# Peptides against a protein of PDB entry 3NZW, part 96

Target 1, 212 residues: chain A of PDB entry 3NZW
Amino acid sequence: TTTLAFRFQGGIIVAVDSRATAGNWVASQTVKKVIEINPFLLGTMAGGAADCQFWETWLGSQCRLHELREKERISVAAASKILSNLVYQYKGAGLSMGTMICGYTRKEGPTIYYVDSDGTRLKGDIFCVGSGQTFAYGVLDSNYKWDLSVEDALYLGKRSILAAAHRDAYSGGSVNLYHVTEDGWIYHGNHDVGELFWKVKEEEGSFNNVIG
Target 2, 222 residues: chain B of PDB entry 3NZW
Amino acid sequence: QFNPYGDNGGTILGIAGEDFAVLAGDTRNITDYSINSRYEPKVFDCGDNIVMSANGFAADGDALVKRFKNSVKWYHFDHNDKKLSINSAARNIQHLLYGKRFFPYYVHTIIAGLDEDGKGAVYSFDPVGSYEREQCRAGGAAASLIMPFLDNQVNFKNQYEPGTNGKVKKPLKYLSVEEVIKLVRDSFTSATERHIQVGDGLEILIVTKDGVRKEFYELKRD

## One batch from the design tools (peptide; made by RFdiffusion4, then SolubleMPNN)

Design b2_p17_3_s4 (from b2_p17_3, 8 letters changed)
Fold by OpenDDE base, seed 4:
Structure b2_p17_3_s4 (fold): chain B 212 residues (1-212), chain C 222 residues (1-222), chain A 17 residues (1-17)
Amino acid sequence: as target 1 above (212 residues)
Amino acid sequence: as target 2 above (222 residues)
Amino acid sequence: SPATQPWEFAYTPGVQS
């Protein structure tokens, strides 16, 4: 798995692969590792598929309850705290979760929180989470700038996941790409890694370790 | 150390068509290397045009299916006999599975039916309740043998249009019910040849707008 | 068997920031 999110002048980019594994078995190449909690809030998934899917869906319900009770959209801070508090209650029980809660509120602006099953909750500008995170960081860190255009930022997110998919055996399938703004998240498609790899190789002259 | 789980073998397979879905399973039940039964159905009509199989440890599978059937019953009681949609069924099954997160049902679960638009739907679950809607899924002992075949024959993976130098993929297309049944039969006959836990009989449940029908085929009885 | 194993989104705990 490789998931990433980063803040930039245009909001937040979220990019994830789509491979699920069971040991050496590729269980799926098409898993959705982003949950659309609401039109303004995304959650990413790494770790146990069921743990992430179950509890982030639960989180969505809690966020909806907040909206109904408070007549206001939940903040990214509060949403991430709900999840963090939940997993903390299960600390030591064996949950496996590495999540990012990404959203844009008028109060907070573009906001990313990392939340894991160890009880860690961190606010930050750039996170890569998963077995392929170091590969993604290699590309992301080398090209990241706050002033990226939306187009360049989207490409950078996609390209970073592609790099991880290339080097990490546990990452692959496709890239799901999101742009989060004050108006909500925008889905920027599913990009098959096989097709994307050859396209990028040709356009960039990169990945020269592979002979076409 | 006490192992609460058994493995009763077998294989299941779901394929979604345009306006139908198929869920198939062999009828062999084993323990270790002994055949317990040559005809023990493991694919069930659960009502509301939903078929279900939970393959692995049969005791867990049966328990899960019974719980789901009960859930369907209660859903009708609580919602004035409203039909349970396949997506709602999938969510319900997730909760059933995840409710035992720390002592899981030792099963691979697949359900099949029609979605709210009348399109074929297949949902697969891991033992603890992660789920995904897919066009096809193999589960059980021979899943590793069948799934790559389905990738190629249902999802047309690694198939290209002739004369395009591999640049144009074969377009995705829904398969007919007849073609799906052929694929299912070929899958199970092939699996039976290479896996000792698969064989004896094949039961196929076909879900259409008109309901569920069953077909049975003999497999090798080795 | 893989068929009876929970699916994983391969994950290494911890974050490099």
Scores: peptide ipSAE 0.438, ipTM 0.810, DockQ to the pose 0.889
Fold by OpenDDE base, seed 5:
Structure b2_p17_3_s4 (fold): chain B 212 residues (1-212), chain C 222 residues (1-222), chain A 17 residues (1-17)
Amino acid sequence: as target 1 above (212 residues)
Amino acid sequence: as target 2 above (222 residues)
Amino acid sequence: SPATQPWEFAYTPGVQS
């Protein structure tokens, strides 16, 4: 798995691969590792597939309840705290979760929280989470700037996941790409790694370790 | 150390068509190298045009299917006989599975039916309740043998248009019920030849708008 | 058996920041 999110002048880019594994078995190449909690809030998934799906879906319900009760959209801070508190209650029970809660509120602006099953909750500008995170960081950190255009930021997110998919045996399938703005998240499609790899290689002259 | 789980073998397979879905399973039930039964159905009509199989440890599979069937009954009672949608069924099954997160049902679960638009739907579940809607899924003992075949024959993976020098993929298209049944039969006959835990009989449940139809085929009994 | 293993989104705990 490789998930990433980063803040930039145009909001937040979220990009994830789509591979699920069971040991050495590729269980799926088409899994959605982003949950659309609400039109303004995304959650990413790494770790146990069921743990992430179940609890982030639950989180969505809690966020909806908040909106109904408070007549205001939940903050990214509050949403991430709800999840963090929950997983902390299960600490030691064997949950496996590495999540990013990404959203845009008027009060907070573009906001990313990392939440994991160890009880860690971190606010930050750039996170890569998963077995392929170091590969993604290699590309992302080397090209990241706050002043990226939306187009360049989207490409950078996609390109970083592609790099991880190339090097990490546990990452692959496709890239799901999101742009989060004040007006909500925008889905920027599913990009098959097999096709994307050759396209990027041709356009950039990169991936020269592969002959073809 | 006490192991509460067994492995009763078998294989299941789901394929979604345009306006139908198929869920198939062999009828062999084994423990270790001993055949317990040559005809123990593991694919069930659960009502509301939902078919279900939970393959792995049969005791857990049976328990899960029974719980889901009961859930369907209660859903009707609570919602004035409203039909349970396949997506709602999937969510319900997730909760059934995840409710035992720390003592899981030792099964791979697949359900098949029609979505709210009348399109074929297949959902697969891991033992603890992660799920995904897919066009096809193999589960059980021979899943590793069958799934790559399905990738190639249902999703046309690694197939390209002739004359395009491998640059144009074969377009995705729905398969007919006859084509799907053929693929299912070929999958199970092939799996039976290579896996000791698969054989004896093949039961196929076909879900259409008209209901659930069952077909049975003999498999090798060795 | 892979058929009875939970699906994983391969993950190493923690983040490198």
Scores: peptide ipSAE 0.436, ipTM 0.804, DockQ to the pose 0.873
Fold by OpenDDE base, seed 3:
Formats: structure tokens, C-alpha cells, sequence
Structure b2_p17_3_s4 (fold): chain B 212 residues (1-212), chain C 222 residues (1-222), chain A 17 residues (1-17)
């Protein structure tokens, strides 16, 4: 798995692969590792598939209840805190979760929180999470700047996941790409890694370790 | 060292068509190298045009199916006999599985039916309740033998249009009921040849807007 | 058997900053 999110002048980019595994077995190449909690809030998934899917879906319900009770959208800080408090209650029970809660509120602006099953909750500008995270960081850190255009930022997110999919045997399938702004998240498609790899190799002259 | 789990072998397979879905399973039940039964059905009609199988440890599979059938019953009581949709059924099964997160059902679960638009639907679950809607899924002992075949023959993986130098992928299309049945039969006959835990009989449940029908075919008995 | 194993989104605990 490789998931990433980063803040820039144009909002937030979220990009994830789509491979699930059971040991050496590729269980699926088409898993959705982003949950759309509401039009302004996303969650990413790494770790146990059921743990992430179950509890982030539960989180979505809690966020909706907040909206109904308070008559305003939940903050990214509060949403991430709900999840963090939940996993902390299960600490030591064996949950496996590495998540990012990404969203926009008027009071916070574009915001990213990392939350894992070890009890860590961090606010930050850049996170890569999963077995392929170091490969993604290698590309992302080398090219990141706050002043990226939306187009360049989208490409950088996609390109970073592609690099991880290439080097990490546990990452692959496709890239799901999102852009989060004050108007909400925008889905920027599913990009098959097989097709994307050859396209990028040709256009960049990169991946020269592979002879076509 | 008490082990609460067994392995009863077998294999199951789901494929979704345009306006139908199939869920198939062999009828062999084993323990280690011994055949317990040559005809023990493991695919069930659960009502509301939903078919279900939970393959692995048979005791856990039977328990899960019974709980789901009971859930369907109570859904009707609570919602004035409203039909349970396949997506709601999938969510319900997730809760049944995850409710035993720390002592899981030792099964791979597949359900099949029609979605609210009348399109074929197959949902697959891991032992603790993660789930995904797919066009096809193999589960059980011979899943590793069958799933790559389904990738090639249902999802047309690694197939390209002739004369395009591998630049144009074979377009995705729905298969007919007859084509799907052929693929299911070929999958199980092939799996039976290569896996000792698969054989004896093949039972296929076909879901359409008209309901659920069953087909049965003999497999090798060695 | 992988058929009775939970699915994983391969993950190493922790995050690099």
C-alpha cells in the first residue's frame, strides 16, 4: 500500500494505490482506499482492510451526527480526534490502521491529520503512509513546493504513487487521485498503473531501469 | 494447544453478468485427506433474491449463513416486508463478521444478486468483514488456481486487440448466462484435476429478476 | 490458505516526517 496527502497553495492532493494482499497473494487490484466521508472530508486507508473500512465508515456516521446536532460540518480536527479516541480505546487489542483525515472547513482551511492505531495523531502538510511510503517520499520530497500549480500538484501526487507501485511489491493496481479545495473534494480519476507507467516513461524518459 | 478451527476445503465462485449473477460451489467436504461428504451444499438462497456462500471452516460458514438469514427475517419485520437490497445485505454481513473481529469466522464469504438497477452484483468478504463489489471472485482451496483464469476470461486481463501491437486492450463486455456457466464449469473441472479438496459435484445458483434457479453437474470423484 | 486470511493494505506502523 501507498497513500499520500499534501497541502499546497491550491489546497490538498490525495493519492492512493489500490492493491490489497494476503501474504504473497494479490487479493485485489481494485480496492478503494479513500472513503468520501462528506463533500469536504476524505479518509485514507492502510493496515487491516476490515479495520480501516469498518471504523472509517463508522467515523462517517459520527461526522453526519455532528452535522445534524450542531447544524454545521464537523472540523477536520474534531473528525480526526473522534477516530483517534476510538483507536486509543482499542490500543493493545490488535487493530491495524494508518489513516489520513483530509478536508476543508472555513475556520481551518485545508487540513491533514495522520491517525494510526498506535495512538499517534499528527497535523501536518505532507504524509505518505504504507509499505511503499519511503518510495513515495523520495519523489514527493524532491519535487514538492508550496507554490505548485494544481496541475503540477496532481501530477506529483500521481507520479509519487507510481514510483512506489514500481518499487514496492505490495503496492500497485491503479492510482486514485483527489483534489480538495474550499468547494470540496474533486475526484481526478482512476489511473491504471500498467498504462500510466509506460506513458510516464515515454514522456519523461524516466524508469530507465526497465527496457521496453 | 487447542485449535478451534478446521478446514473443510472446497471452492466457491461468483460472477456477475449484466442482468444476472451466479454463485457456484463444489459439494465436496473434507478434513485433512478424508472425504466427509461428496454432496454437502455450501451455496444457499437466503431470500430477497440473494445467494450466499461462506467457504472455509464449515461450522463457521453455516453459523454465518444462519445469522444472515435471521437478519433478513428481522429486516422484514422492522421495515414492513421491504426487500433487502444487495448493498444493504453486504453492509449487514460486514457487521456480522466484524462483530467477531477478535475471534473471526474462518471463512471467505461471497454473495450474489441484483443491485437496485437490476444489474448483476457480486460482493466478496474477508474473514473479518472487509468487502468489495466485483465482477468475479473465486474463494476457497482452489481460489489461487481459478482467480487468474477469471481475470483473463471475465475481465479480459492481458488481452489485446489483434493488429494493434498491444496498444489497444480488449474491450470489457458482459458475458451471457451460457458463457458464464461454461466458464464456471471449466473452472471447477480444471480445479478438480489439480486440487484434492475440490470435486464430486458442482452446484450453481443463478439469480435473475425472475428469481433463483439451481443447476447441478457431476465432477470427478477421485 | 490466502482464502481464509484477512486482507491487508500493506502497512508499516509509524510515519516519517
Amino acid sequence: as target 1 above (212 residues)
Amino acid sequence: as target 2 above (222 residues)
Amino acid sequence: SPATQPWEFAYTPGVQS
Scores: peptide ipSAE 0.438, ipTM 0.815, DockQ to the pose 0.874
Fold by OpenDDE base, seed 1:
Structure b2_p17_3_s4 (fold): chain B 212 residues (1-212), chain C 222 residues (1-222), chain A 17 residues (1-17)
Amino acid sequence: as target 1 above (212 residues)
Amino acid sequence: as target 2 above (222 residues)
Amino acid sequence: SPATQPWEFAYTPGVQS
């Protein structure tokens, strides 16, 4: 798995692969590792598929309840805290979760929180989470700047996941790409790694370790 | 060390068509190297045009299916006999599975039916309740043998249009009921040859707007 | 069997920030 999110002048880019594994078995190549909690809030998934899917769906329900009660969208801070508190209650029980809660509120602006099942909750500008995170960081960190255009930022997110998919045996399938703005998240498609790889190689002249 | 789980073998397979879905399973039930039964159905009509199989430890599978069937009854009671949608069924099954997160049902669950638009739907679940809607899924003992085949024959993976030098993928298209049944039969026939836990009989449940149809085929009994 | 194993989104605990 490789998931990433980063803040830039144009909001937030979220990009994830789509591979699920059971040991050495590729369980699926098409899993959605982003949950659309609401039109302004996304959650990413790494770790146990069921743990992430179940609890982030639960989180969505809690966020909706907040909206109904308070007549205001939940903050990214509060949403991430709800999840963090929940996983903390299960600390030691064997939950496996590495998640990013990404969203926009008027109070916070574009915001990313990392939350894991160890009880860590971090606010930050750049996170890569998963077995392929180091590969993604290699590309992302080397090209990241706050002043990226939306187009460049989207490409960078996609390209970073592609790099991870190339090097990490546990990452692959496709890249799901999101752009989060003040108007909400925008889905920027599912990009098959097989097709994307060759396209990027041709356009960039990259991946020269592969002769094609 | 006490192991509460058994493995009763078997294999299941779901494929979604355009306006139908198929869920198939062999009828062999085993323990270790002993065949307990040559005809023990593991694919069930659960009502509301939903078919379900939970393959692995049969005791857990049966328990899960029974719980789901009860859930369907309760749903009807609570909602004036409203039909349970396949997506809602999937969510319900997730909760059933995840409710035992720390002592899981030792099963791979697949359900099949029609979505609210009348399109074929297949949902697969891991033992603890992660689920995904897919066009096809193999589960059980021979899943590793069948799933790659389905990738190739249902999803047309690694197939390209002739004369395009591998640049144009074969377009996705829905398969007919007849084509799907053929694929299912070929899959199980092949799996039976290579896996001791698969064989004896093949039961196929076909879900259409008109209801659930069952077909049975003999498999190798070795 | 792999069919009875929970699905995982392969994950290494911890994040480098």
Scores: peptide ipSAE 0.443, ipTM 0.816, DockQ to the pose 0.872; fails the geometry check

Design b2_p17_4_s1 (from b2_p17_4, 10 letters changed)
Fold by OpenDDE base, seed 4:
Structure b2_p17_4_s1 (fold): chain B 212 residues (1-212), chain C 222 residues (1-222), chain A 17 residues (1-17)
Amino acid sequence: as target 1 above (212 residues)
Amino acid sequence: as target 2 above (222 residues)
Amino acid sequence: MKIYRPPYKDLRFELAT
């Protein structure tokens, strides 16, 4: 798995791969590792598939309840804290989760929190999470600037996941790409890694370790 | 060391068509190297045009299916006989599975039916409730033998239009029920040849708007 | 069990399951 999110002048980019594995077995190439909690809030999934799916869906319900009770969208801070508190209660039980809660509120602006099953909760501008995270960081850190255009930022997110998919055997399938703005998240498509790889290689002259 | 789980073998397969879905399973039940039964159905009509199979440890599978059937019953009681949709069924099954997260049902679960638009739907589950809607899925003992075949024949993976130098993929197309049945039969006959835990009989449940139809085929009784 | 491969720190889960 490789998931990433980063803040820039244009909001938040979220990009994730779509491979699930069971040991050496590729269980799926088409997994959705982003949960759309509400029009302004996303969650990413790494770790145990069921743990992430179950609890992030649960989180969605809690966020909705907040909105109903308070007549206001939940903050990214509060949403991430709910999840963090939950997993902390299960600390030691064997949950496996590496998540990013990404969203936009008027109060906070574009915001990213990292939450994992160890009880860690971190606010930050850039996170890569998963077995391919170091590969993604290599590309992302090398090209990241706050002043990226939306187009460049989207490409950078996609390109970083592609790099991870290339080097990490546990990442691949496709890239799901999101842009989060004040108006909410925008889905920017599913990009098959097989097709994307050759396109990028040709256009950039990159991936020269692969002859063809 | 005590192992609370058994393994009763078998294989199941789901394929979604345009306006139908198929869930198939062999009827062999084994323990270790002994055949317990040559005809033990493991694919069930659960009502509301939903078919279900939970393959692996049969005791767990049966328990899960019974719980789901009961869930359907209570859903009707609580919601004025409203039909349970396939997506809601999938969510419910997730909760059933995840409710035993720390002592899981040792099964691979597949359900099949029609979505609310009348399109074929197949959902697959891991033992602890991760699920995904897919066009096809194999589960059980011979899943590793069948799934790549389905990738190629249902989703047309690695197939290209002739004369395009591999630049144009074969377009996705829904398969007819007849074509799907052929694929299912070929899958199971092939699996039976190479896996000792698969054989004896093949039961296929076909879900359409008109209800659930069952077909049975003999497999090798080795 | 399906895994969305976690970072190294969470590999103990995969080994335990």
Scores: peptide ipSAE 0.271, ipTM 0.792, DockQ to the pose 0.093
Fold by OpenDDE base, seed 3:
Structure b2_p17_4_s1 (fold): chain B 212 residues (1-212), chain C 222 residues (1-222), chain A 17 residues (1-17)
Amino acid sequence: as target 1 above (212 residues)
Amino acid sequence: as target 2 above (222 residues)
Amino acid sequence: MKIYRPPYKDLRFELAT
């Protein structure tokens, strides 16, 4: 798995691969590793598939309850704290989760929190999470700027996941891409790695270790 | 060392068509290398045009199916006989599975039906409740033999238009029910040849807007 | 069980599943 999120002048980019595995078995190439909690809030999934799906869906319910009770959308800080508190209660029980909670509120602006099953909760501008995270960081850190255009930022997110898909055997399938703004998240499509790789290689002149 | 789980073998397969879905399973039940039964159905009509199979440890599979059937019953009681949609059924099954997260049902679960638009739907589950909607899925003993075949024949993976030098993929299209049945039969006959835990009989449940029908085919009894 | 492969440090979980 490779998931990433980063803040820039145009909001937040979220990009994830779509491969699930069971040991050496490729269980799926088409998994959705982003949960759309509400129109302004996303969660990413790495770790145990069921743990992530179940508890992030549960988180969505808690966020909706907050909205109903308080007549206001939940903050990204509060949403991430709910999840963090939950997994902390299960510490030692064997949950496996590496998640990013990404969203926008008027109070906070564009915000990203990292939450994992070890009890870590971090606010930050850039996170890559999963077995391919180091490969993604290699590309992302080399090209990241706050002043990226939306187009360049989307490409950078997609390109970073592609790099991880290329090098990490546990990442692949496709890239799911999101842009989060003040108006909410926008889905920017599913990009099959098999096609994307050759396109990028041709356009950039990159991946020269592979003979076309 | 205490092991509460058994393995009763068998294989199941789901394929979604345009306006139908198929869920098939062999009827062999084994323990170790001994055939317990040559006809033990493992694919069930659960009502509301939903078919279900939970393959692996049969005791867990049966328990899960019974719980789901009961869930359907209570859903009707609590919601004025409203039909349970396939997506809601999938969510319910997730909760059934994840409710035993720390002592899981040792099964691979597949359900099939029609979505709310009348399109064929197949959902697959891992033992602890992760799920995904897919066009096809194999589960059980011979899943590793069948799934790559389905990738190639249902989703046309690695197939290209002739004369395009691999530049144009074979276009995706829905398969007819007759084509799907052929693929299912070929899958199970092939799996039976290469896997000792698969054989005896093949039961296929076909879900359409008109309901669930069953087909049965003999497999090798080796 | 299906896994969205965690960082390599979490390999123990994968092996247990």
Scores: peptide ipSAE 0.267, ipTM 0.797, DockQ to the pose 0.094
Fold by OpenDDE base, seed 1:
Structure b2_p17_4_s1 (fold): chain B 212 residues (1-212), chain C 222 residues (1-222), chain A 17 residues (1-17)
Amino acid sequence: as target 1 above (212 residues)
Amino acid sequence: as target 2 above (222 residues)
Amino acid sequence: MKIYRPPYKDLRFELAT
């Protein structure tokens, strides 16, 4: 798995791969590793598929309840805290989760929190999470600037996942891409790695270690 | 050390068509190398045009299917006989599975039916309740033998248009019910040849807007 | 069990399941 999120002048980019594995077995190439909690809030999934899927769905319910009770969208800080508190209660029970809670509120602006099953909760501008995270960081850190255009930021997110898919055997399938703004998240499509790789190679002149 | 789980073998396969879905399973039930039964159906009509199979440890599979059937019953009681949608069924099954997260049902679960738009739907589950809607899925003993075949024949993976130098992929298209049944039969006959835990009989449940139809075919009995 | 492969430190989870 490779998931990433980063803040820039245009909001937040979220990009994830779509491979699930069971040991050496590729269980799926088409899983959704982003949960759309509400129109302004996303959660990413790394770790146990069921753990992430179940508890982030549960988180969505908690966020909706907050909205109903308080007549205001939940803050990214509060949403991430709910999840963090939950997993911390299960600490030692064997949950496996590496998540990013990404969203926009009027109070906070664009915000990213990292939350994992070890109890870590971090606010930051850039996170890559999963077995391919170091590969993604290699590309992302090399090209990241706060002043990226939306187009360039989207490409960078996509390109970073592609790099991870190339080098990490546990990452692949496709790239799901999101842009989060004050108006909410926008889905920017599913990009098959098999096709994307050759396209990027041709356009950039990159991946020269692979002969077409 | 005590192992609470058994493995009863078998294989199941789901394929979604445009306006239908198929869920098939062999009828062999085994323990290790010993055949317990040559005809033990493991694909069930659960009502509301939903078919279900939970393959692996049969005791767990049967328990899960029974719980889901009861869930359907209570859904009707609580919601004025409203039809349970396939997506809602999938969510419910997730909760059934994850409710035993720390002592899981040792099964691979597949359900098939029609979505609310009348399109074929197949959902697959891991033992603890992660689920995904897919066009096809094999589960059980011979899943590793069949799934690559389905990738090639249902999703046309690694197939390209002739004369394009491998640059144009074979376009995705829905398969007819007849084509799907052929693929299912070929899958199971092939699996039977190469896996001792698959054989005896093949039961196919076909879900359409008109209901659930069952077909049965003999497999090798060796 | 399906895994969205976590960082390698969490391999213990996969081994335990």
Scores: peptide ipSAE 0.262, ipTM 0.782, DockQ to the pose 0.093
Fold by OpenDDE base, seed 2:
Structure b2_p17_4_s1 (fold): chain B 212 residues (1-212), chain C 222 residues (1-222), chain A 17 residues (1-17)
Amino acid sequence: as target 1 above (212 residues)
Amino acid sequence: as target 2 above (222 residues)
Amino acid sequence: MKIYRPPYKDLRFELAT
């Protein structure tokens, strides 16, 4: 798995691969590793598939309850804290989760929190999470600027996941790409790694470790 | 140390068509190298045009199916006989599975039916309740033999249009029920040849807007 | 069990399940 999110002048880019594995077995190439909690809030998934799906869906329910009770959308800080508190209660039980809660509120602006099953909760501008995270960081950190255009930021997110998919055996399938703004998240499509790889290779003259 | 789980072998397979879905399973039940039964059905009509199979440890599979059937019953009681949608069924099954997260049902679960638009739907589950809607899924002993075949023949993986120098993929299209049945039969006959835990009989449940029908085919009994 | 491959620090979980 490779997931990433980063803040820039145009909001937040979220990009994830779509491969699930069971040991050496590729269980799926088409998994959605982003949960759309509400129009302004996303969650990413790494770790145990069921743990992430179950508890981030549960988180969505808690966020909706907050909205109903308080007559306003939940903050990214509060949403991430709910999840963090939950996993902390299960500390030692064997949950496996590495998640990013990404969203926009008027109070906070564009915000990213990292939450994992160890109880770690971090606010930050750039996170890569998963077995391919170091590969993604290699590309992302090398090209990241706060002042990226939306187009360049989207490409950078996509390109970073592609690099990880290329080098990490446990990442692949496709890239799901999101842009989060003050108006909410926008889905920027599913990009098959097989097609994307050859396109990028040709356009950039990159990936020269592959003949063809 | 005590192992609470058994392995009863077998294989299941789901494929979604445009306006239908199929869920198939062999009828062999084994323990180790012994055949317990040559005809033990493992694919079930659960009502509301939903078919289900939970393959692996049969005791857990049967328990899960019974719980889901009971869930369907109570859904009708609580919601004025409203039909349970396939997506809602999938969510419910997730909760059934994840409710035993720390002592899981040792099964690979697949359900099939029609979505609310009348399109074929297949959902697959891991033992602890992760799930995904897919066009096809194999589960059980011979899943590793069948799934690559389905990738190629249902989703047309690694197939390109002739004369395009590999630049144009074979376009995705829905398969007819007849084509799907052929693929299912070929899958199971091939799996039976190469896996000792698969064989004896093949039962296929076909879901359409008109309901669930069943087909049965003999497999090798070796 | 399906895994969205965790970071290396979580390999113990994958091996245990």
Scores: peptide ipSAE 0.275, ipTM 0.798, DockQ to the pose 0.093

